# Peptides against a protein of PDB entry 2AUS: the designs that were tried, part 26

Target 1, 323 residues: chain A of PDB entry 2AUS
Amino acid sequence: ADIKREVIVKDDKAETNPKWGFPPDKRPIELHIQYGVINLDKPPGPTSHEVVAWIKRILNLEKAGHGGTLDPKVSGVLPVALERATRVVQALLPAGKEYVALMHLHGDVPEDKIRAVMKEFEGEIIQRPPLRSAVKRRLRTRKVYYIEILEIDGRDVLFRVGVEAGTYIRSLIHHIGLALGVGAHMAELRRTRSGPFKEDETLVTLHDLVDYYHFWKEDGIEEYIRKAIQPMEKAVEHLPKIWIKDSAVAAVAHGANLTVPGIVKLNAGIKKGDLVAIMTLKDELVALGKAMMSTQEMIERSKGIAVDVEKVFMPRDWYPKLW

## One batch from the design tools (peptide; made by RFdiffusion4, then SolubleMPNN)

Design b1_p10_5_s2 (from b1_p10_5, 4 letters changed)
Fold by OpenDDE base, seed 2:
Structure b1_p10_5_s2 (fold): chain B 323 residues (1-323), chain A 10 residues (1-10)
Amino acid sequence: as target 1 above (323 residues)
Amino acid sequence: SAIDERLARL
């Protein structure tokens, strides 16, 4: 998620009308909730689906979805997209994850050997998904981006790990234990990051949501529930972006593909086939789509389909039809 | 949690 992408300006004279749309910071509270994502601290015990069902009950919502399953026993960062933002989870599912794990070794191993072997698990690993996973049980490669050992206490190893989406930490720990020759199991696991969502001031509990919703409904205090819900645009911060003209917004909001003339600015390094976020000049999310061109092709070409629009988020009436 | 108790000691 921390990949800084250069912004290439294609039209430096493009202006936006301040009367059109609803910037993420200027949504009325009801609209903010309709286009919201909660950075939830999932408790240990319930499934991710039970937690989503509780949020729907607490906040009186028709729809919600989560940005990547945590096992019942796993706590920490669970992004929950609300109402009209529910489909933004498509951007979060493929995003990298970070965990803190407690590994218990089944025998005594010298600390130098623990450190050496765990360092060898940085990079590409082969995993088989667990039996309980909805994912097809095929062998697959996954990236381990980093392993940071925080503490070694006899047979207990506390470590931070950054991984590709759908890496199973339980399986990683099992393979580390095999490589150490003594075996190991996962004693505890917490997710500390899911793409752009991390442990920060935006992390909230289910109890916080109960209290903050009560303060809004009974006391008329919207401040707490407003802060507890992030704008849906937070859920696409890690994606490459394309910013479009006001004249293109309503067409894309109606499900039209983005054409090259509609582009004002874009991130460097977009490849054909990438998932991209289509944004207004006010940083409002219009749609998610598949890039049909590279960044370079979108700069050099005067015409053609730049993005195949897959998921529209923006209402059709926020911007006028200018065609 | 055992993780929180360990992190608080670091």
Scores: peptide ipSAE 0.319, ipTM 0.912, DockQ to the pose 0.986
Fold by OpenDDE base, seed 5:
Structure b1_p10_5_s2 (fold): chain B 323 residues (1-323), chain A 10 residues (1-10)
Amino acid sequence: as target 1 above (323 residues)
Amino acid sequence: SAIDERLARL
């Protein structure tokens, strides 16, 4: 998520009509909810599915979905996409995750040895998915981006860990315990990050959502519920972006593939096959799609399919048909 | 939580 991407301008004269669309900061409250994502602090106890069902009841919603399962006992950052934004979770599933974990060692180990061995687990690790996972139990490689030891208190090790999507922290702790020669288990786990969603001022509880919805419906105060819901565009901040002409927006909103002439600006480093976000010049999410060209090919070519459009989010009527 | 109690000491 923290990869700064250069923005390459292809058309510096492209303007946008201020009368078209609904920028993320200018949506009426009902429309903001329809295109919203909650940065939920999931409590320990309930499943991620039960929490999504509660949010649907609290906010009177037809649809919602989560950005990646947390086990019942695991707390912390659970992105919940609402209504028309529900399918934006596909951008969050492959995103990196951060956790704080409490590891309990089954024997005494010198602190220097704990630090040395845990540092060896930075990089590529081999994991077998646990029995309770919906994933086939094949050995697979996963990346550990970083391990930061926060505290060592006898046999208790508190650490922060950044990992590739679908890394099992319980299995990591088991392997660390084996490498230390004493064994270990995961005592507690909290997720502190899911792609662009982290522990910040946007993190809200289920209780906050009950209160904020009440303030809106009974007292007419929309400010709290507006702040508690992020625009769906937050859920794609970590993706490479392509910004398009106003004349291309309605075509893409109807499910047409993005062609090279529609591109105004784009991020550097897009590869063929990458998941990309198609944006308006007002930073509105039009669609998600698969890049059919590299950034370099999208600059050099005058024609061709740049993005195969897989999922449209924008309504068909926000921009006029200009074809 | 045992995590929150430890983080509050750092």
Scores: peptide ipSAE 0.299, ipTM 0.903, DockQ to the pose 0.978
Fold by OpenDDE base, seed 3:
Structure b1_p10_5_s2 (fold): chain B 323 residues (1-323), chain A 10 residues (1-10)
Amino acid sequence: as target 1 above (323 residues)
Amino acid sequence: SAIDERLARL
């Protein structure tokens, strides 16, 4: 999520009409909710699905979806996309995750050995998915980006871990325990990041949402509920972006593929097959799609399909048809 | 939580 991508400009003269669309900062509260994502602090106990159902009840919503399952016992960062933004969670599924974990060792191990062995688990690890996962139990490689030991208290090891999507921390802890020779289990787990969503001032509880919705509906104070909901564009910050001309927006909003002439600027390092976010010049999310060209091909070519549009988010009427 | 209590002491 933290990788700054270079922005390559193809058309430095491209302007945008300020009367078209609804930039994330200019959405009326009802529209902001319709295109919102909550950075929820999921409590321990309920399933991610139960929590989504509660949010729908609290905020009087028809639709919502979460940015990647947390087990019932796991707390912390659960992005919940609302209403028309519900499908943006697909951008969060492949995103890296961070956790704080409490590992309990089944025997005494010298601290230096704990530190040395845990460092060996940075990089590529081989995991077998749990029996309860809908995923075929094939061995798969996953990346551990970093392990930061926060505290060692006898047999209790508190650590932060950054991982590739679908890394099982319970399985990691089990393998660490085997490598230490004493065995270990996961005592507690909290998710501290899910792609661009982290523990920050945007993190809210279910209780906060109850109170903030009440302040809006009963007292007419929208400020709290507005701050508690992030624009859907937050959920794509970690993706490579392509910014398009105003004249291309309505076509893409109707589900047309993005062609090379529609591109104003784009991130460097897009590869064929990458998931990309198609943006307006006002940083509004139009659609998600699959790159059909590299960044270099999108620069060098004058024509062709740049992005196969898979998911449209923008309403068809926000921008006029200019074709 | 045991995590929150430990993090608050660091």
Scores: peptide ipSAE 0.417, ipTM 0.933, DockQ to the pose 0.936
Fold by OpenDDE base, seed 1:
Structure b1_p10_5_s2 (fold): chain B 323 residues (1-323), chain A 10 residues (1-10)
Amino acid sequence: as target 1 above (323 residues)
Amino acid sequence: SAIDERLARL
């Protein structure tokens, strides 16, 4: 998620009308909630679905969805997209994850051997999904981006791990234990990152949400609930972006595909088939779509479909129809 | 949690 993507400008003279749209920082509180994502600290105990149902009750919402299931016993970062933003979770499903895990070894192993073997699990691993997963139980490769050992205390190994989406840390720990020759199990697991959402000042509890909603509804204080909810644009920060002309926004908001003439600027390194975020010049999320061209093709071509628009988020009336 | 207690000591 932290890869700074270069921005290539196609039209340096493109201006935006300040009267059109609702930039993330300028949304009234009700509209901010309608297009919000909570960086929730999920407690251990409840399912991710139960927690989403709690948030809907606390905040009086019709719809919400989560950015990737945490098991009941797993705590930490659970992005919860609200109301009109609910479908932005599709951008978070393929995003990398980070965890802190406590592994318990079933025998004594020298620290140097623990460190050496755990480092061999950086890179590509072969996993079989567990029985309880909705995923077909086929062998599949997954990337382990990094393993950082934080503490070794006898048979207890605390480590941070960055992984590709749908990597099972329980299975990783089982395989590490087999490679060490003594066996191991996952004692505890916390998710510390889900794409652009991490443990930072935006992380909030269910109790925080109860209190902050009360302060807004009973005391008229919106500041706390405003800070507790991130704009939906946060949920797409890790995606390649394409910024479009004001004249293209209403068409895309009506579900039209993005054509090359509508592009003002774009990230480098877009490939055909990539999930991309279509943005206004005010950094408002218009839609998610599939890139039909590379960045280079979008620069060199004067015409054609650049993005197949899969999901619109922006209301149709925020920008005028200019076609 | 055992993780939080360990992280707080680092």
Scores: peptide ipSAE 0.440, ipTM 0.937, DockQ to the pose 0.934

Design b1_p10_6_s1 (from b1_p10_6 with E3A E10A)
Fold by OpenDDE base, seed 5:
Structure b1_p10_6_s1 (fold): chain B 323 residues (1-323), chain A 10 residues (1-10)
Amino acid sequence: as target 1 above (323 residues)
Amino acid sequence: SIAERLARLA
């Protein structure tokens, strides 16, 4: 998620009309909620689906969805996309995750051996999905990006771990325990990151949402609920972006594919087949799509389909039809 | 808990 992407400018003279669209920071509160994502601190106990149902009830919403299941006993970062933003979770499902885990060892192991063995689990690991997963139980490779040991207290090992989406921390701990020769189990797990969502000032509880919604509806104070909900554009910060001309926005908002002439600027390193975010010059999310060209091809070509548009988010009327 | 352990290490 923290990959800095260079921005390549194709049209340095392209301007945007300030009267068109609704920039993420300038949406009326009702519109902000309709295009919002909550960085929820999921409590231990409820399922991710129960928590989404509670948020819908608290905020009087018709639709919501989560950015990746947490087990009932697992706490921490659960992005919840609201209303018109609900499908932005597609961008979050493949995103990297971070956890803090408590591993309990079933025997005594020297600290130096614990540190040495856990470092060997950085990189590629082979996992079989657990029986409780909706995923086919085929062996698959997953990447462990980093392991940081925070504390070793006898048989209790507290560690931070960054992983590829769909890595099972319970299975990782089981394999570490086998490699140590004593066995181990996962005593506790918290998710501390899901792509661009982390433990920061935007993290809110269900109780916070109840209070903040009450302050808005009963007292007319919008500030708290506005801060508790992030714009949907937050959920695509980790994706490569393509910024388009004002004249191309309405066509893409109607479901037309993005053609090369519509591109103003783009991130470096886009490959054919990548999930990309199509943005306005005001950093509004228009659509998600599949890149049909590399960044280099999008620079060199004068015509052709750059992005196959898969999911539109922007309303059709925010920008005028200029075709 | 993880929260208590993290608070002690901070």
Scores: peptide ipSAE 0.391, ipTM 0.924, DockQ to the pose 0.911
Fold by OpenDDE base, seed 4:
Structure b1_p10_6_s1 (fold): chain B 323 residues (1-323), chain A 10 residues (1-10)
Amino acid sequence: as target 1 above (323 residues)
Amino acid sequence: SIAERLARLA
């Protein structure tokens, strides 16, 4: 998620009309909520679905969705996309995750051996999805990007782990325990990152949301609820982006595919088949789509379908039809 | 808890 992508400018003369659209920082509070994502600190106990249902009740919302299930016992970063932003969660499901885990060893192991063995679990690992997963129970590889041991306290090992989406930390800990020869189990797990969402100042509790909504509705103070909700554009920060001309925005917002002439700038390294975010020049999310060309093809070609638009987010009327 | 452990390490 932290890979900075180069931005290639195709049209350096393209300007945007400041009167069109609603940049993420300039949305009225009601509109901000309609296109919002909460970086929720999910408490241990409830399911991710129950928490989403609570948020819907607290904020009086029709729709919401979460950016990847946390088990009931797992706390921490649960992105919850609101209302018109609900489907942006599709961008978050495949995103990398970070956890802090507490592993309890079933025997005494020298610290040097713990460190050495855990280091061997960085890289590609083989996992079988647990019985409770909706995923086919076939062996699959997953990437462990890093393991950082934070504390070793006798048999309790606190560690940070960055993983590919759908890596099971419980299974990782089980295998580490086997490799150590004593066995281990996951005592606690907290998700500290889900793609662009981290443990930062944007992380809020259910209690915070209750209070902040109350301050807005009863006291007329919108500042707290405004800060507690991130713009939906946050949920696509980790995706490769294509920025389009103002004249192309309305067509894409109507569900038209993005054609090459509409491109102003784009990230390097887009491959055919990649999920991409189509953005305005004001960094507003227009749509998600599948790249039909590479970055290089989008630069070199004068025509053709650049992106097959899969999901529109922007309303059709934010930008005028200029065709 | 993880939170308590992290708070001690901070």
Scores: peptide ipSAE 0.400, ipTM 0.925, DockQ to the pose 0.968
Fold by OpenDDE base, seed 3:
Structure b1_p10_6_s1 (fold): chain B 323 residues (1-323), chain A 10 residues (1-10)
Amino acid sequence: as target 1 above (323 residues)
Amino acid sequence: SIAERLARLA
């Protein structure tokens, strides 16, 4: 999520009409909600689906979706995309995750050995998906980006871990316990990051949402609910981006593929097959799609399909049809 | 809890 991507400009003369679209910071509150994502602090106990259902009831919403399941007992960062933004969660599924975990060892192990063995689990690990997962139970590699031991208290090891999407912390802890020779289990788990969503001032509880919605509806105070909901564009911050001409926006909003002439600027390092965010020059999310070209091909070619548009978010009427 | 442990370490 924190990887800064170089921006390559193809058309330095491209301008945008300030009257078209609704930039994330200029949406009326109702529209902001329709294109919003909540950085929810999921409590332990409920399922991620139950929490989404509660948010829908609290905010009087027809649709919402979450940015990757947390088990009932797991707390912390659960992005919940609202209404027209619901499908943006697909950008969060492949995003890296961070957790704080409490591992309980089944025997006494010297601290130096704990530290040494846990360090060896940074990098590529082999995991078997749990039985309850919709994923085929094939062995798969996952990356552990980092392990930071926060505390060792006898048999209790508190640690922060950054992982590739779909890494099972419970399985990691089990394997660490095996490598230590005493066994271990996951006593507690909290997710502290899901891609661009982290523990920060944007993290809100279900109770906060109840109160903030009440303040808006009963007292006319929209400030709290506005701050509690992030623009959907937040959910794509970690993706490579392609910024398009105003003249291309309506076509993409109608589901047309992005062609090379529509590109104004783009991130470096896009590969064919990458999930990319198509943005306006006002940083509005138009669509998600699959890159059909590399960044280099998009620069060098004068024509062709740059992005296969998979999911449109922008309404068709925010920009005029200029074709 | 993790929250209590983190608060103590902060």
Scores: peptide ipSAE 0.413, ipTM 0.929, DockQ to the pose 0.912
Fold by OpenDDE base, seed 1:
Structure b1_p10_6_s1 (fold): chain B 323 residues (1-323), chain A 10 residues (1-10)
Amino acid sequence: as target 1 above (323 residues)
Amino acid sequence: SIAERLARLA
């Protein structure tokens, strides 16, 4: 999300019809919910699946899904995609994560040594998934983007850590403890970020959702529930984007692959095989797909399949069929 | 305290 991507314009004359589609900011409340993602503050105690089941009951929803499991004891940022947006969570699974962790050391270590050793864990680390993980227990490399020590109090070390998706903080802390020579364990963990979702004004509790739904249904006040739900487009802010012509939208919404002539503008740095978001000129999410070309190839070529469309989100009728 | 800082992040 923090990576500013350059936007390359291919067609500077391309216009969009204001009567077509439903821009994220202009969706009626019912439609906003159908294409929504909640930045949930998951409480400690329940599983991520139990929390999703509660949200479905609170908001009277048929479908919902979460943007990456938090363990029962782990609190914080859990993106929950609603109804027609449910599958947007696939964009959040590969996204970087941030945590605040409390590490407890099993012996006394000088602060300078703690700081020095923890700094050595920035970069590439080797991990084995824990037994409880559905992931095959093979050794794998993961990136630690940064470690920021917030506080050291004797044997307790509070730190912020930015990591590649599927990095196990419990395993990281165990390895830090081994490197310190005294051993360590994870006392507490909170997730403070999941891709574009962070601790900000959009973070809401289950209690907030109960109250806000009540205000809407009983009092006719939609403002609170509207603010508590982000548009599904938020869940793809961290992805490279391709913006398409109005004439291409209906075809992509029907599951057709995006061809090069349909591209109006695109982010720099797309590689073949990247997950990309296909957007309208009104910043509506049409689909997710796999890039079949680089950004450079999409600029230089006049024809060909630019994106293999994997998942459509936009309804087929929001834009007219122009083919 | 570290506990109070964690509670403020919660």
Scores: peptide ipSAE 0.018, ipTM 0.668, DockQ to the pose 0.281

Design b1_p10_6_s2 (from b1_p10_6, 5 letters changed)
Fold by OpenDDE base, seed 4:
Structure b1_p10_6_s2 (fold): chain B 323 residues (1-323), chain A 10 residues (1-10)
Amino acid sequence: as target 1 above (323 residues)
Amino acid sequence: SLRDRLAALA
């Protein structure tokens, strides 16, 4: 998520009509909810599915989905995409994750050895998915981007870890314990990040959502529920983006593939096959799609399919048909 | 406790 992507401008004269669309910051509250993602602080105890079901009940929603399962006992950052935004979770599933974990060692180990061994677990690790995982139980590599030891208190090690999606922290801790020679287990785990969603001022509890919904529905105060729900565009901040002309928006919103002439600006480093977000010039999410060209090809070519549109989010009527 | 710190980071 922290990868800064250069923006290459292809058409520096492209303007956007301020009357078209609904920028993320200018949606009426009902529309904001329809295109929302909650940065939920998932409590320990319930499943991620139960929590999604509770949010649907609290907010009177027909549909919602989560940006990657947290185990029942695991707390913290669970992005919950609402209603029309529900499908944006596909952008979050492959996103990097951060956790704070409490590892309990089964024996005494010098602190210097703990630090040294844990540092060796940065980089590529080999894991087998746990039995409860729907993923094929084959050995696979996963990236540990960083391990930051926060505190060591005897046999208890508090650490922050940044990992590739589908890295199992419980398995990591087990292997660290084996490498230390004493064994270890995961005492506590919290997810502190899921792609662009972090522990910040946008993090809300189920209790907050109950109260904020009540303030809106009973007291007419929308400010709290508005702040508690992020625009769906937040859920794609970590993706490479392609910004399109106003004249291309309605076509893409109808499910047409993005062609090269529709591109105004784009991120550097897009490769063929990458998941990309198609944006308006007002930073509204139109669609997710698969890049059919590299950034360089999208710059150099005058025609062709740039993006195979997989998931449309924008309504067909937010922008006029200009074809 | 480390647990309390984890809960405070939570």
Scores: peptide ipSAE 0.020, ipTM 0.715, DockQ to the pose 0.358; fails the geometry check
Fold by OpenDDE base, seed 2:
Structure b1_p10_6_s2 (fold): chain B 323 residues (1-323), chain A 10 residues (1-10)
Amino acid sequence: as target 1 above (323 residues)
Amino acid sequence: SLRDRLAALA
């Protein structure tokens, strides 16, 4: 999520009409909820699906989805996309994750050996998905980006770990225990980050959502529920972006592929096959799609399909048809 | 405890 992406401008004279669309900061509360994502602090106990079902009941919603399953016993950052934003979770599923874990060792190991062996698990690891996973039980590589030991107390090791999506911390701890020669298990786990969502002032509980919804519905105070829900655009902050002309927005909102002439600016380093966010000049999410060109090809070419549009979010009427 | 710190870092 922390990847700073350079912005390349193709058309420095492109303007946007302030009367068209609904920028993330200017949505009426009902529309803000329809295009919202909650940075939920998932409690330990319930499944991620049960928590999503509770949010739907609390907020009187028809649809919601989560940005990556947490096990029942695992707490922390669970992005929950609401209503029309529900499908934005596809941007969060492949995003990196961070956890704080408590590992319990099954024997005594010198601290220096613990530190040395855990450092060897930074980089590529081989994992088999657990039996309960919906993922095919094939061996696969995963990246461990970093391991930070926070505390060692005898057989208990508290550590922070940054990992590629779908890395199983339980399996990592099991392999660390094997490498230490004594065995180990995961005692506790919390997710502290899921892509752009982290432990910050936007993190809210289920109780907060109950209270904030009540303040809105009974007292007419929308401020709290507005703050508790992030715009769906937050869920795509980590993706490479392509910003398009006002004249291209309605076509893309109707499900047309983005062509090269519609591009105003774009991030550097887009590769063919990348998931990209198509944005307006007001930073509104129009659609997610698959890049059909690199950044360089999108700069050099005058025509062709730049993005295969897979998921439209923007309503068809926010921008006029200019074709 | 390490668990209390996990909960406080949580």
Scores: peptide ipSAE 0.018, ipTM 0.679, DockQ to the pose 0.368
Fold by OpenDDE base, seed 1:
Order: C-alpha cells, then structure tokens, then sequence
Structure b1_p10_6_s2 (fold): chain B 323 residues (1-323), chain A 10 residues (1-10)
C-alpha cells in the first residue's frame, strides 16, 4: 500500500466494455460478500481459526480464511477473506506487518539508553522461530523497518514496530532486553497493520458483524454489511499490478498464462519471480501469478509468457471468450 | 496507563 508504483502504459488506446465484469463498487451485495475480505479487529482470547469459524457462522459462509495468524492473546488487524476470495490471503501472508507492543523491562534502564538500543534493532535482525511455530526452527534474517517509541514509563516501553512478515515481536523484545542487559518480556501486543489492512474506518468487530448481518437479513438494510466487507481487490493493493485487455480476461480466468500482447499497463519495478496481481481495466482482480519477466522485459518484448497464473479468482463467464 | 493507551490505539 505505501509503495507508490509508477504505472507504465503500453496501450493508451485500449478500452473496456462497461457491460463486462463486475467492478468492485458495482457488485450486488451477495456477490460483494462472495468476493469479500473483512478487516477484522480480532479480540484477545480466541485463536485466529476460531474467529474465522465464528465469522463463517455469523455470515452463513461455506469458506473463509485469514491473512496471517494472530496468537490467542494478540488483538487487532486480522484480514478474513470470504468464499470465492478465500485464497487471496496468499497475497497477505508475505506482506509487512505493524504492531504496537508493550515491553516490560526486568531492571531499571536510563531512557536515553532504551532509545539508543531500540534504534539499533532497526534493520536486519537474526531470529529463531519459537517452538510453537509450524515454521522450521532455523535461524533466519528478518527486517525491522522502523521502531517508534510511543511512551516510556519506568520499566514499561510502549512502541510501534513495522516488520517483515514472520518477524516474532516476542523474540525481538527478548533480544532488546538482552542488549539492555536487564532482560525484557512482551506484556501486550496488538497488530495495527497487515499489508493494505490497517486501523481505519474499515476495521470491524465480531459484534459489528452480528448486528450488520441482522440488519441485512431481517430489516433489509444492506448498507452496514456492505461497508463492513471490503472487495477482494483491497487484499492485493500492495502487490505490483498488470492490467490486461478485455480480450485476455476470459483466457486468464480459464487458467491460461498471461502473454505480453495482453498487457495494457503495468507497474514499474516488477522482477522475475514476483507475485503480481492481474487486473482488468476496471480494476477487477482476475488472478494472482508469478512474473516470468521484469517490467522492462514486458515493455520491450512483443511476445512470450509474462505471468504464470497460479490462482484465478474471476468467474469464467464475467468476460466473453474472444479467442 | 501504557496499557490503556495500547487499548486506545486498538
């Protein structure tokens, strides 16, 4: 979301038929839900899986998935992708995260020393995954993008931290405590951001979802439940995008790889191997795939496979077959 | 409290 990507236009004359597809803002409520993602405020207590099961029950859904596990005691931003959108969570797993953490120090440390040492933890850190993690317990590097100290009160340090996906804040705090010489532990943790999802007007509780679903089903008021669910396209805002011709959409929706002639415009800075979102000219998500070319190669070449299509989201019938 | 501020940032 924060990375402004330049848009390079390859075909400035490419038009889209307004009768084809369903732009995110024009989906009927049932279709909006089928292609939805909730920016859930996960309460402390339940697991992320229990919360997903509750959402499925509340909204009468067959399928849902979450955009990255929060521990039971951790609250805050949990993207929950619904129904046909369930697999869009794969775009959120590698996305950066932000947290607000309360660190408790096990001894007295001057504030200037706290600030200096915490600043040294910006950048690359070495971590070992905790025992409870399904991730193989190998040493790995992770990036801390920023640490912002919000408040220091004696031995309690409240801070905001932006991190690479799969950075363990509990381990970070432990290492900060070791560097301070007194030790420390994580007292509280909240996730304030998961890629494009943050604490904003789109953040909703489980209680909100109960009420909003009731208003829709019993009172016929869809406004609240519509607002509580984001289009699946929100979940890919942080990815580099490739916009394709209407004539290419149905082929990609059938699982065909994107070829260079199908590209209308694309973001700068795509590298071979990047996860990319394939979009219509109406900003509808067609598919996720792996870039087989750089942005430059996609501009310079007249032919070849641009994207290996890994996951289709768009129904096959939203656009006509033009081949 | 720092806890209340954490909760208010929540």
Amino acid sequence: as target 1 above (323 residues)
Amino acid sequence: SLRDRLAALA
Scores: peptide ipSAE 0.017, ipTM 0.677, DockQ to the pose 0.362
Fold by OpenDDE base, seed 5:
Structure b1_p10_6_s2 (fold): chain B 323 residues (1-323), chain A 10 residues (1-10)
Amino acid sequence: as target 1 above (323 residues)
Amino acid sequence: SLRDRLAALA
């Protein structure tokens, strides 16, 4: 998520009509909810699925989906995509995660040895998925991006860990315990980040959502519920982006593939096969798709399919057909 | 406690 991406401009004369579309900051409240994502603080106890069902009841929604399962006992950052935005969770599933974990050691270990051994677990690790996971129990590599020890108190170790999607912190702690020679288990776990969603002013509880929905429906005050829901574009901030001409928007919104002439600007470092976000010049999400060219090929070529469009989000009528 | 710090980071 923290990869700074350069923006390369192909057409510096491209303008956008201010009458077309609905920029993320200018959506009416009903439309904002239809294209929204909640940065939910999931409580310990319920499943991620139960929490999504509660949000649907609280906000009177037909559909919602979460950006990656937290176990019942695990708290913290659970992105919940609403209504028309529900499928944006596909951008969040492969995103990096951060956790704060409490590890309990089964014996006494010198602090210097704890610090040295935990640092050796930064980088590539081999994991087998746990029995409770829907994932096939094949050995696989996962990246540990960083381990930060926050506190050591006797046999208890509090640490922050940044990991590749689908890294099992319980398994990591078990392997650390084996490497220390005494064994260890995961006492507590909180997720502090899921891609672009983190612990910040946008993090809200289920109680906050009840109160904020009441203020809107009974008191006519939309400000709180508006702030509690992020635009769906937040859920794609970590992806490489391609910005398109107004004349290309309606075609892509109808499910047409993006061709090279439609590109105004794009991020550097796109590779063939990457998941990319197709954006308007007003930073509205049109679609997600698979890059069929590199950034360099999209600059050098005058024609061809740049993106295979996999999922449209924008309604077909926000921009006129200009073909 | 470490639990109180985990809860304060919660």
Scores: peptide ipSAE 0.018, ipTM 0.689, DockQ to the pose 0.357

